# Peptides against a protein of PDB entry 6O8C, part 90

Target 1, 262 residues: chain A of PDB entry 6O8C
Amino acid sequence: VGLRYEKISLPKIHPRYDLDGDASMAKAVTGVVCYACRTASTLLLYQELMRKGVRWLVELVKDDYNETVHKKTEVVITLDFCIRNIEKTVKVYEKLMKVNLEAAELGEISDIHTKLLRLSSSQGTIESSLQDISSRLSPGGLLADTWAHQEGTHPRDRNVEKLQVLLNCITEIYYQFKKDKAERRLAYNEEQIHKFDKQKLYYHATKAMSHFSEECVRKYEAFKDKSEEWMRKMLHLRKQLLSLTNQCFDIEEEVSKYQDYT

## One batch from the design tools (peptide; made by RFdiffusion4, then SolubleMPNN)

Design b2_p17_3_s3 (from b2_p17_3, 10 letters changed)
Fold by OpenDDE base, seed 3:
Structure b2_p17_3_s3 (fold): chain B 262 residues (1-262), chain A 17 residues (1-17)
Amino acid sequence: as target 1 above (262 residues)
Amino acid sequence: MEDEKKEKEIEEELAAA
């Protein structure tokens, strides 16, 4: 579950000149844009932390993969050794059988040999699965983390700073409107300035909200969705690796039962 | 009084930004 944020909207801006109303409106706008700045910062931080987590998880899964490969290799060596020993034993018993000795034991050893060869064949499926996993983890693979660098917002985008500049402009106008309200009545020139500043405030506010929605929220949501999908796939991959490891252990255990015959 | 509280909240938000 990603960060929850409240949907924000600008207050209604009345076109009519009203010192009290304009001050109240400017206050509300300042609050909304301030919230947007803080939210944008939080969303950015979340994404940066998630990117670190993604990198960490990739390394963890690579380690799991290497361990599985190592275990598989160990089992292959053990199995091959056991097969070679059994084959030598079979040859000896075949020679003895010519003298009508130990025919029953030869049959048992031959059966073991057949079982070991079947186990060896099953290793091919494990190898294929490991190769698939390797390909998925490789650069350009289906589980590559390149999306984490492409999706979402980044510090280099300077979104928070851009919003802060707009907030500063809005705040300045708000403070002026507080002063204007305190005057109760403005001279003609000051009234014209007030009206002009109200237009500026609207411009800055709409620009801020547009930037917040399009460059911060939308990109964050895309990043979040991609991260959740990727995370599910990575967790599944880890389960697959564990399964392969367990299969190797199972084979090793079975081979150990036949080592007494070698 | 409510306006003053909201003003303080905005000031706090601005200080935290």
Scores: peptide ipSAE 0.029, ipTM 0.672, DockQ to the pose 0.027; fails the geometry check
Fold by OpenDDE base, seed 1:
Structure b2_p17_3_s3 (fold): chain B 262 residues (1-262), chain A 17 residues (1-17)
Amino acid sequence: as target 1 above (262 residues)
Amino acid sequence: MEDEKKEKEIEEELAAA
């Protein structure tokens, strides 16, 4: 799960003045930092898309929750109504028994009443489970999506732009080194400038790679890990909601069997 | 619903007796 990227490292920079070698090295450095820029951009995009997905999933699960609560409420009302009707029937039969009517029918109705009461007791467990789910989905709950805003890299960090600035500086030096190579030999002052530019190149490249590693890759990995954990929990919660919904349907079906007696 | 009607009928019969 997550984006795969290749681990990159800077080529070795030799201290020796060599116009051909320096041009080749500068080209390689440019390539590496260019890859870092592209990768940073891709990682940022992925995280932004994931944040949108997280928000979407939260709303979806909230909708599932509300539907389950609605179904539960419907079943409770139906069950309570059925219980009240059966209780009335039991009272009528009890009065009739005092007048020498057969006890067989009363036994059956009493058994139904007992079964309905057991079903009613199970509703308490469903309610408790729904309340737990609600608490987990609350803004301060265990499934809060605040991590999605806190973790990872964001456009406001301007990491890609910062890397691009460094890449531009590196690229300029590379083009100069390409020209220097074409000259085959530099005057003393030009040679000194070349040596200074080589140091600048190293500085910019090192800064770029450090920034990429610490501010882009590391934070992305943290975001990825958090997202995977959170996603597993959300999927589990959805399964719980589905289970609760099915329990409500099972109760409703059972109650429907006894509605013929009411 | 049919049982509720029967129950009401039985209650009415018991009240009439």
Scores: peptide ipSAE 0.000, ipTM 0.293, DockQ to the pose 0.002; fails the geometry check
Fold by OpenDDE base, seed 2:
Structure b2_p17_3_s3 (fold): chain B 262 residues (1-262), chain A 17 residues (1-17)
Amino acid sequence: as target 1 above (262 residues)
Amino acid sequence: MEDEKKEKEIEEELAAA
């Protein structure tokens, strides 16, 4: 998952002086660097959108966490209430056993009490899991979104603008080479200028491609890889929260079965 | 490596001009 872009490379630049060939080469170089500029802009935009998405997802997961905590708290209160009521009932029946009439019922109530205590013990595990999740989502935690602000390319880097400057220089030389081609033959001094401009073109083109590769593409790929890893972890976390919520509902359902005895 | 050498040569020539 990610933006697909085509691998670009500069055309071969021939050292031979050829007005027709040089104009064609310059045109091709201009096209490649134009593509680099557009691609860099697109990659930047994608990253900015992803950063917004990351922030949104963090808030969503925090909401899920809060809902789970709320549900857990509700269940704990209900369970504790049920346990207290059963304990009172057990005490009453223990007093009545002196009359030898209620031994069978006392056994059933005692079994219910034991089951409720087991359910209560499971709440500790849920709490521990929620604390772990909270720690992971906290600032500096394993699922913090700080990487999204550090990795990749940013508008402040001005990479697109830098590439555009180089493109402008290249385009100017290209237009001159079109004029030179139209002249068919250049005077000696003009020929020397043409050769020099060809070297400048090469310099600007190589600089543009290096910048594009090292400062745009490489950083984008690093951002992409981290984003994919982080996204997988976040999705897994959401599943864990859902599981914990379901466990709370299961406990609530079990407790409801015993409410008739309280 | 050859491209880097050429780039350096061009840069030196541009700086001298």
Scores: peptide ipSAE 0.021, ipTM 0.571, DockQ to the pose 0.066
Fold by OpenDDE base, seed 4:
Structure b2_p17_3_s3 (fold): chain B 262 residues (1-262), chain A 17 residues (1-17)
Amino acid sequence: as target 1 above (262 residues)
Amino acid sequence: MEDEKKEKEIEEELAAA
């Protein structure tokens, strides 16, 4: 979910010299570009906050990974210990079989040994999955957060400041046009200046809107889309880690059933 | 004459908007 903003467009600029119309137009342009400045600032702030969130989530997932690895290691140790004890028991019973004693018990212990070995084999799959996750989280991996530093707009781009400069120029012309309107009629030279300023206003406004659209909005949308995709993948990864953790618990529980034989 | 040309240029640029 991203920030919602209104689509803005410049008002129509009539080429005809009209003090009332030009003042009204200039006011409208000022409003539009002012909105663009505020929106650009808000979009920038949102992206910066999202970048912080991305970094936070990466650390969280790394912690989840480490916890899962720790649990896996614990289970492996427990399982290996159980296997070793069962193997010792098997050897003892094999020796006793020479005296034809307790053949039925040997069969039971052998079956337990087989089950434990199957559980041990599943640990290899868990390890492989953890390695895959680690590779994805590593620098340059598929879930690296490098995109967050590349996509979107950044404070260093100074987009808001650039727009503000243009807004200042536009606002100055607007205030002049307001004064011109109040005069009702301008002398020839002042009229020519007004016409030139109207052209400047158009130039600044167009530049502002182009900059806003291309350097602020477009890049923001790209960042937003990439962020949503990445977040989805990260959440899926967390679910995978949880699944692996649960598998470890399941193995541990099953091993606990055989601890009485060790 | 020069001012009229400039005015026309401005009007054309504004109309091209």
Scores: peptide ipSAE 0.022, ipTM 0.595, DockQ to the pose 0.819; fails the geometry check

Design b2_p17_3_s4 (from b2_p17_3, 9 letters changed)
Fold by OpenDDE base, seed 2:
Structure b2_p17_3_s4 (fold): chain B 262 residues (1-262), chain A 17 residues (1-17)
Amino acid sequence: as target 1 above (262 residues)
Amino acid sequence: EKDEKEFKEIEKELAEA
């Protein structure tokens, strides 16, 4: 489950010159952009942690795959050995039948041979399934983790730093507006500066909010959606591997029943 | 959008002054 964040919006900025109102507005803007900076940082951290988790899970599943392949190989060897032994026995009995031995024993051995061949056929299905899983995990496969490097926000984007620069500019103006408020009345030149700073504040704030929404939040949401989808698929794949492993054990157990005939 | 328009107008007035 992804991080929850609150939707933020800039306060309404009135065009009228009002020292008290402007100071209050600037304070509110500072707060909003500060929240954006912190949120962007948190979202980035989450994504970085998720990327580590993705890499870890890929390696885990690859290990599971290799173990399953190993088990499958062992079973194939055992099964092939049993088949060869039964086939030798069948040949011996066929020769003996030419010399008047009872057909009943040959029938039993033949049935075992047929069962073993069926088990061998099932191994082919397991192999095909493993190949499919391997293809999905391979580079360029459906479960490749390339999306984790492409989607979302990255430290190299410097989104937090960019927002922090804007926040610093905004904060400076806020502190000036606080001083202006304390003066109650400004001289003409200072009033003009205040008006210009108010416009700068608006510009910086708008830029910060746009950057936050478009470059931080939207990209994070895209990353989150991709990660959830990918995770579901990976978990399903892991279940498939477990199923294949169990099938190998089942075959091994079945083969063990016929070892007395070999 | 309305606020942005108003600020742009103010910016224009300040630039002409």
Scores: peptide ipSAE 0.018, ipTM 0.557, DockQ to the pose 0.115
Fold by OpenDDE base, seed 5:
Order: sequence, then C-alpha cells, then structure tokens
Structure b2_p17_3_s4 (fold): chain B 262 residues (1-262), chain A 17 residues (1-17)
Amino acid sequence: as target 1 above (262 residues)
Amino acid sequence: EKDEKEFKEIEKELAEA
C-alpha cells in the first residue's frame, strides 16, 4: 500500500573546473530536483486523497455502529417483554400447582425463564462491547482520525513551492553552464563566476534534497505507516460490529422460539 | 588543491548567508 517512488541522489559534484562536466552535472542535478518536485506533489496528492478516504470510512463505521445499536435496542425490548410474560406465566402456574400438581409444565416454563435470563446477561456483554467501540471512535480514542490531520505533509506547508523555487535557481545556473560550455573557454572573471555559481548550485541542490527527504518523504512515510495501522484497526472494528449484529440476530431468533409460549 | 579550498570557503559563505 502506498505510492512507489524511486530513490534519488545527487550526482557527485567535483570541485574541479570543467565546463563540459559542469554542464552535464548541472543537467543531472536539474533532473533530480525536478523529479523531487513532481514526487513531492504526487505524495501530497496521495495524502490528501487518503485523508478524504479516512473521513469517509469513519462515517461509514459510525453508521454501522448506529445500526448495531438500534438492533441491540430492539432486541433488548423484545427480550425484556418476553421475560416479563414468562414471569407472569410462572406465577400463574405456581398458583395452579397449589391446586393441581402440573409439575412438568411448570418445569418447562422455568427452564425457558432461565434461558431467557442467560440471554439477557449476554446482552449486557454486547452493550459493554458497544460502549468500548464507541469510546475507541470518540475524540481522543484509539481510532480517532486526528492523526490524519496531523501526520504527513499538507498543502499549507508549501513544500512543492519551496522546492520549485530551488529548482528555478538550479535551472538558471544550468542554462548558464550550457552557455559556458559553448564558449569552450572563459575569461578569468567569467571563470570565477562559473565557480561561484557551481557552489550556489551545490547549495541549492543540497537544500532541495534535504528538504525533500526530511520534510516530504519522511513525513509521507510516517503518514503511510500510520494510515496502514489505523486502517487495519478500523477493518477489525467493522468485523467486531458485524459479530455483535449477528449476536443480536441470534438472540432475537432464540427469543422468537419462546414467544410461542407467551 | 586551490580549487578545493576555494570550494569549501564559498560553501561556508553560502551556508552563513
């Protein structure tokens, strides 16, 4: 998961004055930094798209949660109603048993009552699980999406623009070096300017690569890692919700079997 | 050798600017 990008490095910059070599080097540096700019832009776009996806998934899971809570509530009402009816029936049979020994029927109803109480207890466990899920999704919870707004790179950081400025400076020097190469030999003053520009090129290139590596790539990788971890946890949570929903359906089905006795 | 020294000096000046 994530964007594939090529590892880039600056060519070796030799301090020796060489018009042909310097032009070639400057061309290569321009290419590398240009790639860095494009890559930084792509990485930023990816992160922005992922942030949208994260927000979408959060809303989806919240909807799933609400549906599960609704189903749970329905089952609780049904179960409580069934328990109350069975309890009334038990009381009636207890009174009848004092007059006519219908012990077998009372035993069956009592067993049903016991089973329903067990189901009610299990519903308490479901409630606890739902509360846990709610806490995890809540602000400050383990599955909160606050990380998506904090981690990685953002348009406001203007990393691409900063790199573009450096690229422009580098490109200007490259074009000058191309001209210098065409001259084959420079006067002393022009040679000194060339040497100075070569140092500027190196400085700009190093700054660009440092910025790209530390502010773009590193932060992107951190975002990527966090997103993958969070996604796995969210998928697991969805499975938990599904399991809880199924448990509610199972309880409802069991209760329906006993409603014939009420 | 002279060019290497000049290279380092200019690098220092650029780093300080």
Scores: peptide ipSAE 0.020, ipTM 0.576, DockQ to the pose 0.158; fails the geometry check
Fold by OpenDDE base, seed 3:
Structure b2_p17_3_s4 (fold): chain B 262 residues (1-262), chain A 17 residues (1-17)
Amino acid sequence: as target 1 above (262 residues)
Amino acid sequence: EKDEKEFKEIEKELAEA
């Protein structure tokens, strides 16, 4: 989801000297470049906000990761403790079997031991998944946020200010053309100045539009696309963390059923 | 046509400046 902006184009500039037409054209050009300045500012703001959001999300996911790791560690400790206790119990029962104790109880405990070992094996898969997630979140990983500082437009680029300077030049010419229009007829020297200013207007406007398109809009769109892709991947990763957490809880619950035998 | 030629000449002068 990105900001919607209107496609803008410069009006046609006629080479013919026409004070009324030139004033109208200059007004239109001023409007278009003014819109470009405002749009560039808005696009920059959006990107800055998104960069803040990216940083926030990274910290959130790191916290989720740490919590998941903590839970996993807790379960591993509990499981290992339970396994050790069951192993001790098995040894005791094996000794007692030599003294005419029921074989059925030993069989049950041995089955529990086997189940616990299977649960312990599943923890290895969880660990590997967590390691993968950690690697993806690490600097230089697949989900690194370095792109957010590289892609798009930044305040340091001074794009809005550059456009504003061009707009100021254009606006000055527009105001002069309004005055020229009011005079109805210009002296030869003034007419030549008007023609030169018209060319200057064209060059400033073209420069502004090119800068807007190439340095503002294009870079913004690239940033937007990368941000959307990155965001989808991060949300998916968060779901994976939740799944791993739930698996830890499931294992913990199952282990709790066997704690009565320890 | 005269105005177009003049416009192109001015454009050339501005490009050279």
Scores: peptide ipSAE 0.018, ipTM 0.575, DockQ to the pose 0.162
Fold by OpenDDE base, seed 4:
Structure b2_p17_3_s4 (fold): chain B 262 residues (1-262), chain A 17 residues (1-17)
Amino acid sequence: as target 1 above (262 residues)
Amino acid sequence: EKDEKEFKEIEKELAEA
């Protein structure tokens, strides 16, 4: 679940010269852009933390994979050993085939052999599944974490800093407008400066909002969506690995039943 | 009135960017 943020919009800016209104407007703009800065920072932090989490999860899953492979290998060795021993026994009984009791025993051993071969065949399926998982986790695979480094916003983008610069400019104008309001009336030159600053304020505010929306929010949302999708796939993969591990244990248990015949 | 026009022009320029 990603961070929730409130949608922000700039207040309506009236072109009319009004010291009281302009001060109020400037205050509101300052607040909005300030919120944008804080939000951008929070979104960035979230993404950085998520990237760490992604890396951690990848390593965890790789460990799970390696453990599963190890277990599978162990079972294969045990199974192959058991099969070889049973095959030797079968050959001995086939040569002796003199008494009905021997024939019955041969039948039982042959059945065990058949069962072991079936188990061995299932190992092939497990191997194929593990190979598939490995391919998916490999660089360039479907579950590669390269997206985490590409998607979203990054500290190197300096989005927060850029917004902060704009906020500083806006804040400066706001403070001036507060002073202007206190003067109640401005001389002609100061009035012209005020009007010009109002335009600058609008420009900075618009730039800030655009940057926030396009470079912060949009990219964050893309990162969030991709992370959620990837996370679901990774969790599913972990379940698959667990299933394969359990299958290996099941096979090992089954083989243990026949070890007395070897 | 001139100031309002200028403001609208700036708005237009910003909207087109």
Scores: peptide ipSAE 0.017, ipTM 0.556, DockQ to the pose 0.157

Design b2_p17_4_s1 (from b2_p17_4, 8 letters changed)
Fold by OpenDDE base, seed 1:
Structure b2_p17_4_s1 (fold): chain B 262 residues (1-262), chain A 17 residues (1-17)
Amino acid sequence: as target 1 above (262 residues)
Amino acid sequence: KELEEKIKEIEKELAEA
């Protein structure tokens, strides 16, 4: 979910000298560039908040990973203990059979042993999955957050400040054009100044819009796209961790049924 | 625990044979 902004364009600037038209045009340009400044600021804020969110989510997922690893370790210890106990029992019953003592329970115990060994084999798959997740979360991994520091716009770029400087220049010309409009006719020198200021206005406006589009909007969109992709992958990873945790709980539950026999 | 008790019983029986 990204910020929606309106595509803005500069009004048409007519080369003809017209005090009323020039004042109106200057007002419109001021409005557009003002919008660009505000939008750039908002886009920057969004990205900074997203960067914080990314860092937070990374830590959260790392915590989830550690919890899953802990649970897996607990299950492995419990399972190994149960297997060792059952193996001892199997050996005792095998000895009893050799001396012609009835060991009717040997078959059942052997079946339990086989089941536990199967459960133990599944732990290898869980471990492999956890290792894969760890590698993806590691520095340089597929889910590294380095992109968040590289992509998009940053406060250090001073894009808003640069746009504000241009806006100030434009606004100054606009106020002068308002004064000029109040005059029915300008003297020759003032008319020439007006014409030059109109050219300056155009220059500042085009520079502002180019900067906004190329350095603010485009970079923001790239950041947004990468953030969305990364977020989807992180959410999927969390689901995988949850699945692994549930598998550990399932194994623990099964083992608990057999612990009553040990 | 039950298994351990059974093992102990079996071990005792084996030691007495």
Scores: peptide ipSAE 0.019, ipTM 0.453, DockQ to the pose 0.002; fails the geometry check
Fold by OpenDDE base, seed 2:
Structure b2_p17_4_s1 (fold): chain B 262 residues (1-262), chain A 17 residues (1-17)
Amino acid sequence: as target 1 above (262 residues)
Amino acid sequence: KELEEKIKEIEKELAEA
């Protein structure tokens, strides 16, 4: 589910002054940090898209929940109505029995009543399950999406911009090193500047790679892991809702068989 | 409806008894 990226490392920076080597090294460093910038941007984009997806899925599941609750309520009303009608019938037959009138149908009606009561009792279990689902979806619940706003990297962190600034500095030094290489030999002052810039390059590159690894990659991985876990739980919850909905339909169908007696 | 009709019939029978 997550994005694949290549693990990158900085090339070895030799302390020795070498115009050709330094230019080549600087080019390589530029490439690595450039890759880090692009990767960081891609990882950020992925997370932003995933956050949108999370929000969408939450709303979808809430809609599913509401639909299930509605269906359950409908079934309860229908079932209760049927029970009341059967109970009236039972009472009438009982009165007939009290006056010694044979009511051969009393047994059948009583059996229907018993079956309906059993169906009614199952509604309690469905209700409890719905309540559990509701609690999990509620703010602070186990399936709350608060993690999506907290975990990972965000545009407000400005990680890509920070890396880009470092990349710009590195690129500038690289271009200078390319010029230095073309000169083949530098004057003493220029050589000292070159050496100093090489140290700056190393500093910027190290800072960039550390930032990339610690603030971009690590946080992304945490986000990815959390999102996968959350997604599995949400999908399971949707399956539970579907099961409850089907149970409601099954009960409704069963009740419909007894409506002819009412 | 059928049950209601049957109930009414039974009630009528009870009233006549």
Scores: peptide ipSAE 0.020, ipTM 0.455, DockQ to the pose 0.002
Fold by OpenDDE base, seed 4:
Structure b2_p17_4_s1 (fold): chain B 262 residues (1-262), chain A 17 residues (1-17)
Amino acid sequence: as target 1 above (262 residues)
Amino acid sequence: KELEEKIKEIEKELAEA
């Protein structure tokens, strides 16, 4: 999971003045920094898409939660109705016993009542679980998506633009070195300028690569790791919701068996 | 439904007692 990118490094910059070598080096540096710019852009895009996905998933899970709550509520209503009906029956049989009428069915009805009360207790457990899930999804909860806004790189950081500026400077020097190479020999003043430009190129390239590594790649990796962890937790939560839903269905099915007696 | 029928039967028996 995640975007694959190749590790890039700057070519060795030799201190020796060599028009051919310097042009070749500058070309290579330009290529590397260009790749860094493109990669940074791609990494940023990936993160932005993931943030959208995270927000979408949060809403989806909230919907799942609401559906589960709704189902639980329906089951509670049905169960309560069944309990009330059984209790009415129990009361009638108890009255019959007071007048010395044999009610062999009282034991069976009482057993059903006991079973229904047990089911009601299980609903309490489901409610507690739903409350836990709600707390986890709430702002500041364990599954809050605040990390998605904090971790990684953002368009506001302008990392791509910063790298592009450095790339432009490097590219300019590269084109000059290409011209210098074509001249085959430079005058003293031009040679000195070439040497200074080589130092500038090194400075810009180093700055670009440091920025890329520390501000783009590192932060991306942190974002990726956090997103994977969060995603696993969210998937687990969805499974928990599904389990709770299934428990509600199981209770409903069991209650339906007794509704046929009403 | 079955319980309702039984309740009615029981109510009838109580009325006769």
Scores: peptide ipSAE 0.019, ipTM 0.449, DockQ to the pose 0.002; fails the geometry check
Fold by OpenDDE base, seed 5:
Structure b2_p17_4_s1 (fold): chain B 262 residues (1-262), chain A 17 residues (1-17)
Amino acid sequence: as target 1 above (262 residues)
Amino acid sequence: KELEEKIKEIEKELAEA
């Protein structure tokens, strides 16, 4: 899960003045930082797509929740109606028994009443479970998607642009080092400039790699880990909702059997 | 529905007795 990227490191920068070596080193540094820029862009895109997916999944689960609540409400109404009808029937039969009329069906009706009351009790458990799910999905809940807006890298951070600026500086020095190499030998002043540019390249490269590692890769990995954890929890929650829905259907089916008696 | 019909029958029998 997640994007695979290659571990990158800067080549060894030798302090010794060497026109051929410095040009080769600068080329390698340019390549590494260029890869960092492209990778940072890719990592950012992945996170943005994932955020879209997270929002989509949240809405899907909320819809599932609402459907389950609706079904539960329907079942409660039906069940309560059935219970009330059975209770009326029980009262009538009890009255008949007081006047010494045989009511062979009283036992059966009483058993049905007991079963319906048990089903009604189970509705309380379903309600509690739905309330728990609602609390978890609510703002500030354990499954809130606020983390997706906080974790990782964002376009507003301008990380890719910052890296690109550093890459431009490095590339400029690389092109100069290619020219210096072609000269074979530099005058004293040009040699000193070359040495200073080499130091600048070192600082730019180090800054770029530090920024890439700390502000791009590290934050991406944190986002990835959080996303995976959250996704597992959301999938589990969806399974719970499905289970609750099935329980509602099962209760409805049982109640329908008794409605035929009323 | 079946119970309601039976209840009505029983109530009728009680009224006739």
Scores: peptide ipSAE 0.018, ipTM 0.437, DockQ to the pose 0.002; fails the geometry check

